# Peptides against a protein of PDB entry 5JXT: the designs that were tried, part 85

Target 1, 319 residues: chain A of PDB entry 5JXT
Amino acid sequence: SLLPKKEINVYIGMSEMQVKWYQKILEKDIDAVNGAGGKRESKTRLLNIVMQLRKCCNHPYLFEGAEPGPPYTTDEHLIYNAGKMVVLDKLLKRIQKQGSRVLIFSQMSRLLDILEDYCVFRGYKYCRIDGSTAHEDRIAAIDEYNKPGSDKFIFLLTTRAGGLGINLTTADIVILYDSDWNPQADLQAMDRAHRIGQTKQVVVYRFVTDNAIEEKVLERAAQKLRLDQLVIQQGRAQVAAKAAANKDELLSMIQHGAEKVFQTKGAFGTMAEKGSQLDDDDIDAILQAGETRTKELNARYEKLGIDDLQKFTSESAYE

## One batch from the design tools (peptide; made by RFdiffusion4, then SolubleMPNN)

Design b2_p16_4_s4 (from b2_p16_4, 6 letters changed)
Fold by OpenDDE base, seed 4:
Structure b2_p16_4_s4 (fold): chain B 319 residues (1-319), chain A 16 residues (1-16)
Amino acid sequence: as target 1 above (319 residues)
Amino acid sequence: PMPAYLLRPEPPESVP
């Protein structure tokens, strides 16, 4: 029988570089961030801020001129300048030592390019599929990864490209490096490993930048997922899928953690304490804290009714 | 060589 997947949100502090870039993104559009634009603030401008903040949470080198160079050489700076890369780097060593194989999903093909450079730098053998990958090359990559005795440890995928019905049950670990706004896209990604033919316990690690926009991305996705579940269970086909985020919702998401980010000198959380020097105990602590926060998050949304889940207010989660 | 990710256009992201 297929074992239930274990899902763990891994809450990761920003590196010092990410904090600096996150501050710069907010400062550049400070009037929009403060809501000073009022009714004149374009939804497009707020969406652009959200996009830049999500890029920052993933890796600061997604910004032009962020990478140290010339020369542009892949080195330890690729890891230590992004909290998610620091955790990923330690987690992948553990995963490999356990004889597991891993799917890494992202929304951003440009992040997969960074992850390719990382894989080369660490000597990890990998496959890649994104939205631009030709159909033949997708088949070849899947077959190369799934072949008996494949030496490919990592499969790099964009979440949406990986969602397309492929079988990757030769992997037992799934890393969601970021989250889709649609929780179904992430579920479809997990289902590449968590399906008939899987013989191992599938573990899903969802990376979430702590005290940042990604917590609100996760909350919004969890709300949508619970709403979808309740709609299906209650047969209430009339509950319109929660509309695309309004301006006030986007503004609230942008403002989340912004004050603390402005007050922060250096890195956040475990990244401030240990930086790139995370050990196995630090990873265990992060995973344990993540498992706790995941349970708390789920328990919060399980108590909410349809009407509460339709409200984007963080306040309805505290009543 | 410039990292390949700097040379690629940004793909359409998921919208909220």
Scores: peptide ipSAE 0.028, ipTM 0.585, DockQ to the pose 0.386
Fold by OpenDDE base, seed 5:
Structure b2_p16_4_s4 (fold): chain B 319 residues (1-319), chain A 16 residues (1-16)
Amino acid sequence: as target 1 above (319 residues)
Amino acid sequence: PMPAYLLRPEPPESVP
């Protein structure tokens, strides 16, 4: 029988470069970040800030002129300049050593480009699918990955392109490098490995930048998921899906961790202590802390009713 | 040369 999937949120500190870029993004729009624009602040401006902060959480090289060069060379800097890459680099070694195969999902095709450069640099054989991949090339990539004795270790996918009905049960590990605002998109991505034909325990690692916008993306996704579950269970199909985030909700998300980011000199958490020198014990500690925080997050939303979840603002989650 | 990832268009993100 198919074993239940294990899902673990992996909370990761920003690198020093990410902290510097996160500060610059906030400083560029400081009046909006401080709520000084009030009712006059455009929702579009706040959405743009959220998008830039999410890029920073993924990799600072998503910004023009952030990559060291010329010459532009792929080297260890591609890893140590992003907290998620440092953790990914250690996890992939473990995953490979145990004879597992891995799906890596992102919302950002440009992050998959960075992950391709990383795969080449580490000598990992991979397949790729994104939104621009032709239908025939998608089939070819899936077949190449799934074939008996495939030497392809990694499959790189955009969450939405990889969510489209495909079978990838030849992988047993799923890494969500970032989260969709719609939790159903991430579930559909997990279900590429977690379906009929899977013979192993599927483990999902969800990367979350600690003390940043991504915690609020995760919380909002968890709220939506719980609301969807309760609506289905109660047969209340007419309960309006939680409306698109208002200005105050977006502002609260942008402000989350901003003060600590401004006060920080260097990297965050284990990234400040160890940086790229994370060992196996450091990774086990990060995974154990993540498992605990995942249980706490789920337990918080399991106690809430439909009316609570509809009124629930991101601030009341920590009170 | 500019890195290839900087030359690729970003897909439309999901709305919060």
Scores: peptide ipSAE 0.034, ipTM 0.624, DockQ to the pose 0.298
Fold by OpenDDE base, seed 1:
Structure b2_p16_4_s4 (fold): chain B 319 residues (1-319), chain A 16 residues (1-16)
Amino acid sequence: as target 1 above (319 residues)
Amino acid sequence: PMPAYLLRPEPPESVP
């Protein structure tokens, strides 16, 4: 029988560079961030801010002129300038030592480009599939990864390209480097490893930038997932899926953690204390804290009925 | 029984 997957949210502080870029994104559109645009503020502008903040949470080098140079060189700066990369770098070393193989999913093909540079820099053998990958090249990459005795440790995928029903049961670890707004996309990604033919315990690590927009992306996805489950269980197929976020919901999401970001002169959390010098105990502490917060998040939504889940609870924006 | 993953439609476009 297939073992149940273990899912852990990994809450990660921003690097100093991410904090500076996050501040810069908010400052550029400060009137929109403060809600000063009122009814005149476009939903499109708020969606653009959300997209830039999500890029910042992934890696600051997703912005033009963010990478140190010239000369442009792949070095340790690729890692220490993004909190997720610092944690990823330590976690991959542990995963490899355990004799596991890993799928890494992102929404952003340009983040996969950074992860390719990282894989080359660390000497990790990898495969890649994204939305631009030709059908024949996808088959070849899957076959190369799944072959008996494959030296390919990592598979890099965009979440949607990985959603295409492929079998990657030769991996037992899944890293969601970021989250889809639709929790079903992430579930389909996990199901590439968590499928018939899997022989190991599948573990899913979901990276979440702490004190940032990604916490609200995660909360909204968890809410949608619970609503979908209840609609299926209660046979209420006519309950419209939660509508797309309104302007006030988007504004609340943008404002989450913004004050603390503006007050911060360096990095956040473990990134402020240790930077790139995280040890194995620091990683264990991050994973343990993440497991606790994951249980709390799930327990929050498990208690809610359909009518409560249809309401956007803005209350958590001011805590 | 058909595995639940085969019954999942392609997720709609990622919108907030």
Scores: peptide ipSAE 0.046, ipTM 0.530, DockQ to the pose 0.050
Fold by OpenDDE base, seed 3:
Structure b2_p16_4_s4 (fold): chain B 319 residues (1-319), chain A 16 residues (1-16)
Amino acid sequence: as target 1 above (319 residues)
Amino acid sequence: PMPAYLLRPEPPESVP
């Protein structure tokens, strides 16, 4: 029997560099962030801010001129400048010691480029597939990963490319480095490992930058997922899919944690205390806290009706 | 027999 997948949100503090870049993104468009544009503010401008904040949560080197150099060399700076990379680096060492194999998904092909550099730097053997990968090369990469006795530890995928009905049941760990706005895309990615032919407990780690826009991305995805489930269960095919986020919703997402980011001079949470010097106990604490917050998040949305889930604001989940 | 990779189309662009 296929074991149910274990899903854990891993809440990760920003590095000092991420805080500085997050501040810089907000400051560049401060009038839009403060809602000073009102009804005249373009939805496109707010969507652009959201996209830049999500890039910052993933890695500062997604911005031109962020990488230290010249010379441009892969070094420990690639890891310590992004909270997600610090946690990933420790988690992958644990996963490898357990004899597990891992799928890493991202929305951003340019983040996969950073993860390739990281894999080379750490000596991890990997495969890669993204939207640009030719059909024959996709087959070859999958076959190379899935072959008996494959030395490929990591598979790097864009979530979209992972949405292809491929079988990767030779992996038992899934890392969602970021979240899709559509929870079905992430589920389809997980289903590459969590399907018929899997013999291990599949564990899914969803990385979420704490006190940042990614918490709101996750909340919105959880709301959509619960809505989809209720629509299916109730046979109400007529329940309009939750409309695309309006300007006020996008503004609220951009503002989430912004004040605390502006007040912060260093890193956040465990990144401020330990930085790149995370030990196994720090990872266990992060995973345990994440498991608790994941249960709380799920329990919040499981109690909501269709009408409540159509509301964007978190306020409707406390009424 | 290698399971025929049902190449599902890429999911549509994710919107907020």
Scores: peptide ipSAE 0.040, ipTM 0.545, DockQ to the pose 0.064; fails the geometry check

Design b2_p16_5_s2 (from b2_p16_5, 8 letters changed)
Fold by OpenDDE base, seed 2:
Structure b2_p16_5_s2 (fold): chain B 319 residues (1-319), chain A 16 residues (1-16)
Amino acid sequence: as target 1 above (319 residues)
Amino acid sequence: SDEEWRERRAKKKYVK
């Protein structure tokens, strides 16, 4: 029988380099971040800021001039310069030691490129699929990963490419390195491992940069998912959860944690205390804190009705 | 650019 999946949000602090780049992104558009642009600020400009902040939360090397060099190297700096990589590096060691196999999903193909470089650096055997992967190569990668006795530990996927009907039940761990704006895309990604033919408990680790834009992306996704569930349950087809954030919501998301980011010298949270020196106890503490916060987040939205969920989405249906 | 990104990756040395 298929066991219920366990989903845990893993809240991760930014590295010092991520804080510096996050500050730089906010400073570049400070008038928009402060709401000083008023009615003249385009939704497109705010969406661009959100996209840059999400890139920063994933890895600073996604920006031109961020990667140290020339000469360019793949070394420990690829890990310690991104909080998610520090946690990933420790978590993958545990996953491998447990005899588990892992799917890693991202929205960003260039992040998969960084993860490939990381896999080669650590000696992890991997497969990759993204939106540019030819159909034949996609089949070959899936078959190579799923074959009995496969030496492939990791499958790297873009969330959308991985969501397309494939079976990856030979993996029992799912890492969402980032989140989709549409929570259904992430669910579809999880369902690649959490499907008929799975024999293990599927565990989903959702990486979330703490005190940053990603916390608000997660809250919005959780709200939308609850709204979608209530609409289905109540048969109220007309309450199409408007997928697109409005300007005020985007601004609020951008502003979340911005003041603390500006005040921060160095790294955030556990990255400031331990940095790349995270041990197994630190990972257990992060996972336990994440499990608690995940339960609290779910409990917050489970108590809300359709009308409450619609009010929190500042899209009043009537304006 | 995507080309510059690919070229940079191709030239990277792995420190083992």
Scores: peptide ipSAE 0.590, ipTM 0.959, DockQ to the pose 0.617
Fold by OpenDDE base, seed 5:
Structure b2_p16_5_s2 (fold): chain B 319 residues (1-319), chain A 16 residues (1-16)
Amino acid sequence: as target 1 above (319 residues)
Amino acid sequence: SDEEWRERRAKKKYVK
């Protein structure tokens, strides 16, 4: 029988470079961030800010002029300048030592480019599929990854490209490097490993930048997922969860943690304390804290009815 | 641009 998947949100502090770029993104559109744009502020402007903040949470080198150089190098700076890369680098060593194989999902093909450079730098053998991958190359990559005795450790996928009917049950670890706005897309990605033919316990690590926009993206996705589940269970087809965040929701998401980001000199949390010098105990502490916060988050939404979830803005959960 | 991004990646030196 297929074992239930274990899902853990991994809450990760920003690096110093991420904090600096996060501040710059907010400062560039400070009037929008403060809600001073009034009725004239376009939803598109707020969506663009959200997109830039999410890029920052993934890797600062997604911005022009962020990568150190010329000369441009692939070196340790590729890891220590992004909190998610610091955690990923330690976690992958552990995963490999355990004889596991890993799927890494992102929404951003350019992040997969950074992860390719990282894989080459660390000597990890990988496959890649994104939205631009030709059908034949996609089949070849899947077959190369799934073949008996495959030396491919990592599969890099965009969440959307990976969601399309692939069987990747030869992997037992799933890393969601970022989250989709639609929690069903992330579930479909997980279900590439968590499917009939899987023989191992599937573990899903969802990376979430702490004290940033991604916490609110996660909360909104969790709320939507619970609402979708309850609607299906209760047969209440009319409760189409408003799929698109309104302007006020987007503004609240952008403002989340912004004050603390502006006040911060250097990195956040464990990234400030340890930076790239995370050891196995630090990783265990991050995973344990993440497991606790994941249970608390799920327990919050599990207690809510359909009517509560429809009215529930992320702010009302802390009163 | 996407072209500049690809060209930059192609010119990167791996430090071992």
Scores: peptide ipSAE 0.593, ipTM 0.959, DockQ to the pose 0.651
Fold by OpenDDE base, seed 1:
Structure b2_p16_5_s2 (fold): chain B 319 residues (1-319), chain A 16 residues (1-16)
Amino acid sequence: as target 1 above (319 residues)
Amino acid sequence: SDEEWRERRAKKKYVK
């Protein structure tokens, strides 16, 4: 029988470089961030801020002029300048030692490019599929990865490319490097490993930048997922969860953690304490804290009815 | 640009 998947949100502090870039993004549009733009503030401007903040949470090298150089190098700086890369680097080492194989999903093809450079740097054998990958090349990559005795440890995928009904049950670990606005896209990604033919316990690690916009992306995704479940259960198909965030929701998401980011000198959390020198105990502590917060998040939304789940609660932005 | 991004990646040196 297929074992139930274990899902753990992994809350990760920003690196010093991420904090600086996050501050710079907020400062560039400070009037919009403070809501001073009023009715004139375009939804497009807020969406652009959200996209820049999400890029920052993924990797600062997604910005022009962030990467050290010239000369440009792939080195340890690729890892220590992004909190998610620091955790990923330690986690992949553990996963490999366990004899597991891993799917890594992202919304950003340029992040997959960074992850390719990282895989080559660490000597991890990988496959890649994104939205631009030709159909024949997709089949070849899947077949190469799924081959008995395949030496391919990692499969890099865009979440959308993973949605295409492919079978990747030869992997037992799923890393969601970033979250989709639509929780169904992430579920479809997980279901590539968590499907008929899987023989292992599937574990899903969802990376979430702590004290940043990604917490609100996660909350909104969890809220939407619960709403979708309740709508299906109650037969209330007309409660289409508004797919697009409104201006006030976007503003609240942008403001979340912004004050603490402005007050922060250096990195956040475990990234401030240990930076790239995370040991196995630090990873265990991060995973345990993540498991606790995941249970708390799920328990919060499980108690809510449809009417409560339709309200975007801004209250958690200032706690 | 996507072209500049690809060109930058192609010129990167791996430090071993």
Scores: peptide ipSAE 0.593, ipTM 0.959, DockQ to the pose 0.612
Fold by OpenDDE base, seed 3:
Structure b2_p16_5_s2 (fold): chain B 319 residues (1-319), chain A 16 residues (1-16)
Amino acid sequence: as target 1 above (319 residues)
Amino acid sequence: SDEEWRERRAKKKYVK
């Protein structure tokens, strides 16, 4: 029988470099961030800020002039300059030691490029599929990964490319390195491992940058998912969640944690205390805290009705 | 650009 998947949000502090770049992104458009543009502020400008902040949460080297060099190197700096990479690096060692195999999903093909460089640097054997991968090459990569006795530990996928009905039940761990705006895309990604033919407990780790825009992306995704479920259950097709965030929602998301980011000198949370020197106990603490916060987040949205879930209000979820 | 990104990656050296 297929065991229920275990989903854990892994809340990760920004590295010092991420904090610096996050500040720089906000400062560049400070008038928009402060809402000073009012009705004149374009939705496109806010969407651009959101996309830059999400890139920062993934890896600062996604920005021109962020990566140290020339000469450019792949070294430990690729890991310690991104909180998600620090956690990933420790988590993958544990996953490998347990004899598990892992799917890593991202929205960003350029992040998969960084993850390829990381895999080569650590000596992890991997497969890759993204939106540009030819159909034949996709089949070949899937078959290579799923082969009995495959030496491929990691499968790197863009979330949308991995959502295309493929079977990856030879993996039991799923890492969502980032989240899609559509929670169904992430579910479809998880369902590549969590499907008929899976023999292990599937565990899904969703990486979320703490005190950053990604918490609001996650909250919005959870809200939308619950709304979609209730609409299906109640047969009320008219209650389609507004597919796109409005300006005020985008502004609220951009502003989330911004003040604390501006006040921060150095890294956040465990990244400030331990940086790249995270041990197994630090990982266990992060996972336990994440499991608690995941339960709290789910419980918050489970209590809400359709009408409450239609409002992107931080307030309605505290009643 | 995507070209500059690819060129940068191709020139990277792995530090052992």
Scores: peptide ipSAE 0.593, ipTM 0.959, DockQ to the pose 0.616

Design b2_p16_5_s3 (from b2_p16_5, 6 letters changed)
Fold by OpenDDE base, seed 3:
Structure b2_p16_5_s3 (fold): chain B 319 residues (1-319), chain A 16 residues (1-16)
Amino acid sequence: as target 1 above (319 residues)
Amino acid sequence: MEEELRERREKRKYVK
């Protein structure tokens, strides 16, 4: 029988470099961030800020002039300059020691390029599929990963490209490095491992940058998912789930944690305390805290009706 | 800009 998947949000502090770049993104458009543009502020400008902040949460080297160099090197700086990479690096060592195999999903093909550099640097054998991968190459990559005795530990996928009906039940761990605006895309990604033919407990780790826009992306995704479930259960086809965030929602998302980011001179949380020196106990603490916060987040939305779920709440799920 | 960053990454894969 297929075991229920275990889903854990992994809340990760920004590195010092991420904090600096996050500040720089906010400062560049400070009038828009403060809502000073009012009704004249374009939705396009706010969407661009959101995109840049999400890039920062993933990796600062997604920006021009962020990567140290010349010379440009692949070294430990690729890891310690992004909180998600620090946690990923420790988590992958644990996953490998357990004899597990892992799917890593991202929305950003350019982040997969960073993850390829990381895999080469750590000596992890991997497969890759994105939206540009030819059909034949996609089949070949899937077959190479799924073959009996495959030496491929990691599969790197864009969430939408990986969602296209493929079977990856030879992996038991799923890492969502970032989240889709549509929670169904992330579910479809998880269902590549969590499907008929899976023999192991599937564990899903969703990386979420703490005290940043990604917490609000996660909350909005959880709200939308619960709304979709209730609409199906109640047969209320007329409940148009507002698919697109409005200006006020986008502004609230941009403002979330911004004040604390501006006050921060270094890294956040465990990244400030330990940086790249995270041990196995630090990872266990992060995972345990994440499991608690995941339960709290889910419990908040389970109590809400359709009418409440149609209202974007700016309130934190933890307030 | 994105292409230049990709080219830099490709160059790094060959610079051990």
Scores: peptide ipSAE 0.049, ipTM 0.699, DockQ to the pose 0.216
Fold by OpenDDE base, seed 2:
Structure b2_p16_5_s3 (fold): chain B 319 residues (1-319), chain A 16 residues (1-16)
Amino acid sequence: as target 1 above (319 residues)
Amino acid sequence: MEEELRERREKRKYVK
């Protein structure tokens, strides 16, 4: 029988470089961040800020002039300059030692380019699929990954390309390096490993930058997922869950943790305490804290009815 | 910008 998947949110602090770039993004649009633009600020401007902040949470080298060089080297700086890479680097070593195989999903093909450099640097054999991958190359990559005795440890996928009905049950670990705005896209990605033919316990690690916009993206996705589930269960198909955040929701998401980011000199959380020197005990502590916070997040939304879940999306719209 | 970053990544893959 297929075991239920275990989902753990992994809350990760920003590196010092991420904090500096996060500050720079907020400062560039400070009037928008402070709500000083009033009714004149376009939803498009706020969406652009959100996308830049999400890039920062993924890796600062997604910005022009952020990568040190010339010469442009692939070295430890690729890891220690992003909190998610520090945790990923330790977690992948553990996953490999356990004889597991891993799917890594991102919304950003440019992040997959960084992860390819990382895979080469660490000597991890990998496959890649994104939205630009030709159909034949996609089949070849899937077959190469799924073949008996495949030496491919990692599959790098964009969430949307990976969601397209493929079977990857030869992996038992799923890392969501970032989250989709639509929680169903992430579920569809997980279901590539969590499907008929899986023989292992599927574990999903969802990376979330703590004290940043990604925490609010996650909360909103969890709320939407619960609402979608209740609507299906109650047969109330007419409750079109508002697919897109309103302006005030986007502003609140941008403001989340911004003050603390501006006050911070250096890195955040475990990244401030240990930096790149995370040990196995630090990873266990991060995973245990993540499991606790995941249960708390789920329990918060499980208690809410349809009307409550709708009010939380509407009351933030009428102030 | 995005193309330049990709090209830099691709060049690094072939040099190591």
Scores: peptide ipSAE 0.054, ipTM 0.698, DockQ to the pose 0.139
Fold by OpenDDE base, seed 5:
Structure b2_p16_5_s3 (fold): chain B 319 residues (1-319), chain A 16 residues (1-16)
Amino acid sequence: as target 1 above (319 residues)
Amino acid sequence: MEEELRERREKRKYVK
C-alpha cells in the first residue's frame, strides 16, 4: 500500500548576502513598499517586487552582479551565499547516506542552472527537466533516472514541467526548493514520487525562507488549498478562490518581515549563528522546528471556514 | 565540464 506522504516546511534563514540583496530590492522600490503609491501603485510593480524578493530567497546569484568574479569560480560560495543551499547541501548528504533518491523542484529554471553547477561541484549525478526541455530529451531523462540501478541521485525539475503526469517513484524524497502560487502545482509535483509504484515513505521538504515573502507565499498557498478542499467538500463550485492576489495582499506580502530585514546586520537565525558550518544536529533542529510550524500552520487553516478563507486576513493567522 | 559551468555562469550574469 502507498504510505501517506510526510510534508515538512523547512524554515530557513537568509544568508548575509541574501539579507543585503533583500534590503536593496526593498530600498529600490521603498515608496511602493511603504504603500506611498496608494491607488496609483501598479499591480505590475508590486508583482515585480514580489518576483525579485522570491529570486532573493532562492539565490542571490539570480541577480546581475551578485556572483563574485571575475574570475567566476564554482566553489563553496555558491552554497554559503544562500540559506536554502546550505540546508540543501547538508540534507542531500543525509539523503544520499540513507540510500534515498531525490526530486528537487523549483519555479525558476535559472535556479536549476545554479543547482546543476552545485551538483557538478559536489559530484552528484543528476537529471534535469524544465519547460524548455524537448519531449524526447524529457523521456530520455526520465528513463535514465528511473532505470534499474540508475546512478542518478538527483532529478532537477521545474514544478510545472515535473507536473506533467510522469512517474518518478524511483525517488522517495521530494524537495520543493520554492513554492508555486498554486498549491495544486506543488501537489502535482509531489505526486510524481507519491503514487502507485512507490515502495518507500515519501518525504516532502518544502523550503521556506523565514521572515521573508516566502512565508506569505506559503500561507496564501495553504489558504487556497484549504479553500479548494472545502469548496469540493461543500459542493460550493461558485467559490472561485480569487486566484490573483490583489494590490493590498501583494503589499502585505512584500512588507512581511521587511522591518526586521532592514534592522538586520548579517544573516538570519541559524545562518547567523553557524552559516555554512551547520551540522547534523542543526539540520535535525531545523527539521523539528519545521515540523512543529507545519502542524501549527495546518491547524490554523483547518479551523477556518470558507468565508474566513476568502478573506486574506494576515491577522486571522495569529488569533 | 569547467567550460560548461563557465558558460552557465556567463548566461546567469546576462539573463535579466
Scores: peptide ipSAE 0.061, ipTM 0.744, DockQ to the pose 0.047; fails the geometry check
Fold by OpenDDE base, seed 1:
Structure b2_p16_5_s3 (fold): chain B 319 residues (1-319), chain A 16 residues (1-16)
Amino acid sequence: as target 1 above (319 residues)
Amino acid sequence: MEEELRERREKRKYVK
């Protein structure tokens, strides 16, 4: 029988470079961040800020002029300048030692380009599929990954491209490098490994930048998932339609952790203490803390009714 | 901007 998947949110501090870029993004639009634009503030402007902050949480080299060079080298700086890469690097080494194979999902094809450079740098054999991958090349990549005795350790996918009903049950680890606004897209990604034909325990690691906008993206996604479940159970199909964040929700998400980011000199959390020198015990501590926070997050939303789940309140996270 | 960063990374894959 298929074992239940284990899902763990992995809360990761920003690198020093991420903190600096996160501050710069907020400062550039400080009036919008402070809500000074009022009713006149464009929803498009807030959405743009959200997208820049999410890019920062993924990797600072998604911005022009962030990558050191010329010459542009692929080296340890590709890893230590992004908290998620530091954790990924240690986690992949563990996964490989366990004889597991891994799917890595992102919303951003440009992040997959960074992950390809990383794979080459570490000597990890990989496949890639994104939204631009031709149908024939997609089939070939899937077949190459799934073949008996495949030397491909990693499959890099955009979450949406992975959503197309493909079977990747030859992997037992799923890393969501970032989260979709639609929790169903992430579930569909997990279901590529967690499906009929899987013989191992599927483990899903969801990377979440701590004290940043990604916590609110995750909370909103969890809220929406619970709402969708309750709407299906109660037959209230009309409620599902409010998928788009309003201005106040976007503003609250942008403001989350912003004060602490402005006060921070250097990196956050374990990235401040250890940086790129994370050991196996540090990874175990991050995973254990993540498992606890994941249980707490799920328990919070499981208790909420439909009417509460329709209200995006920043306050409901701290009661 | 996005295309230029992609091209730079693609070039690096062939230089190592």
Scores: peptide ipSAE 0.041, ipTM 0.675, DockQ to the pose 0.139

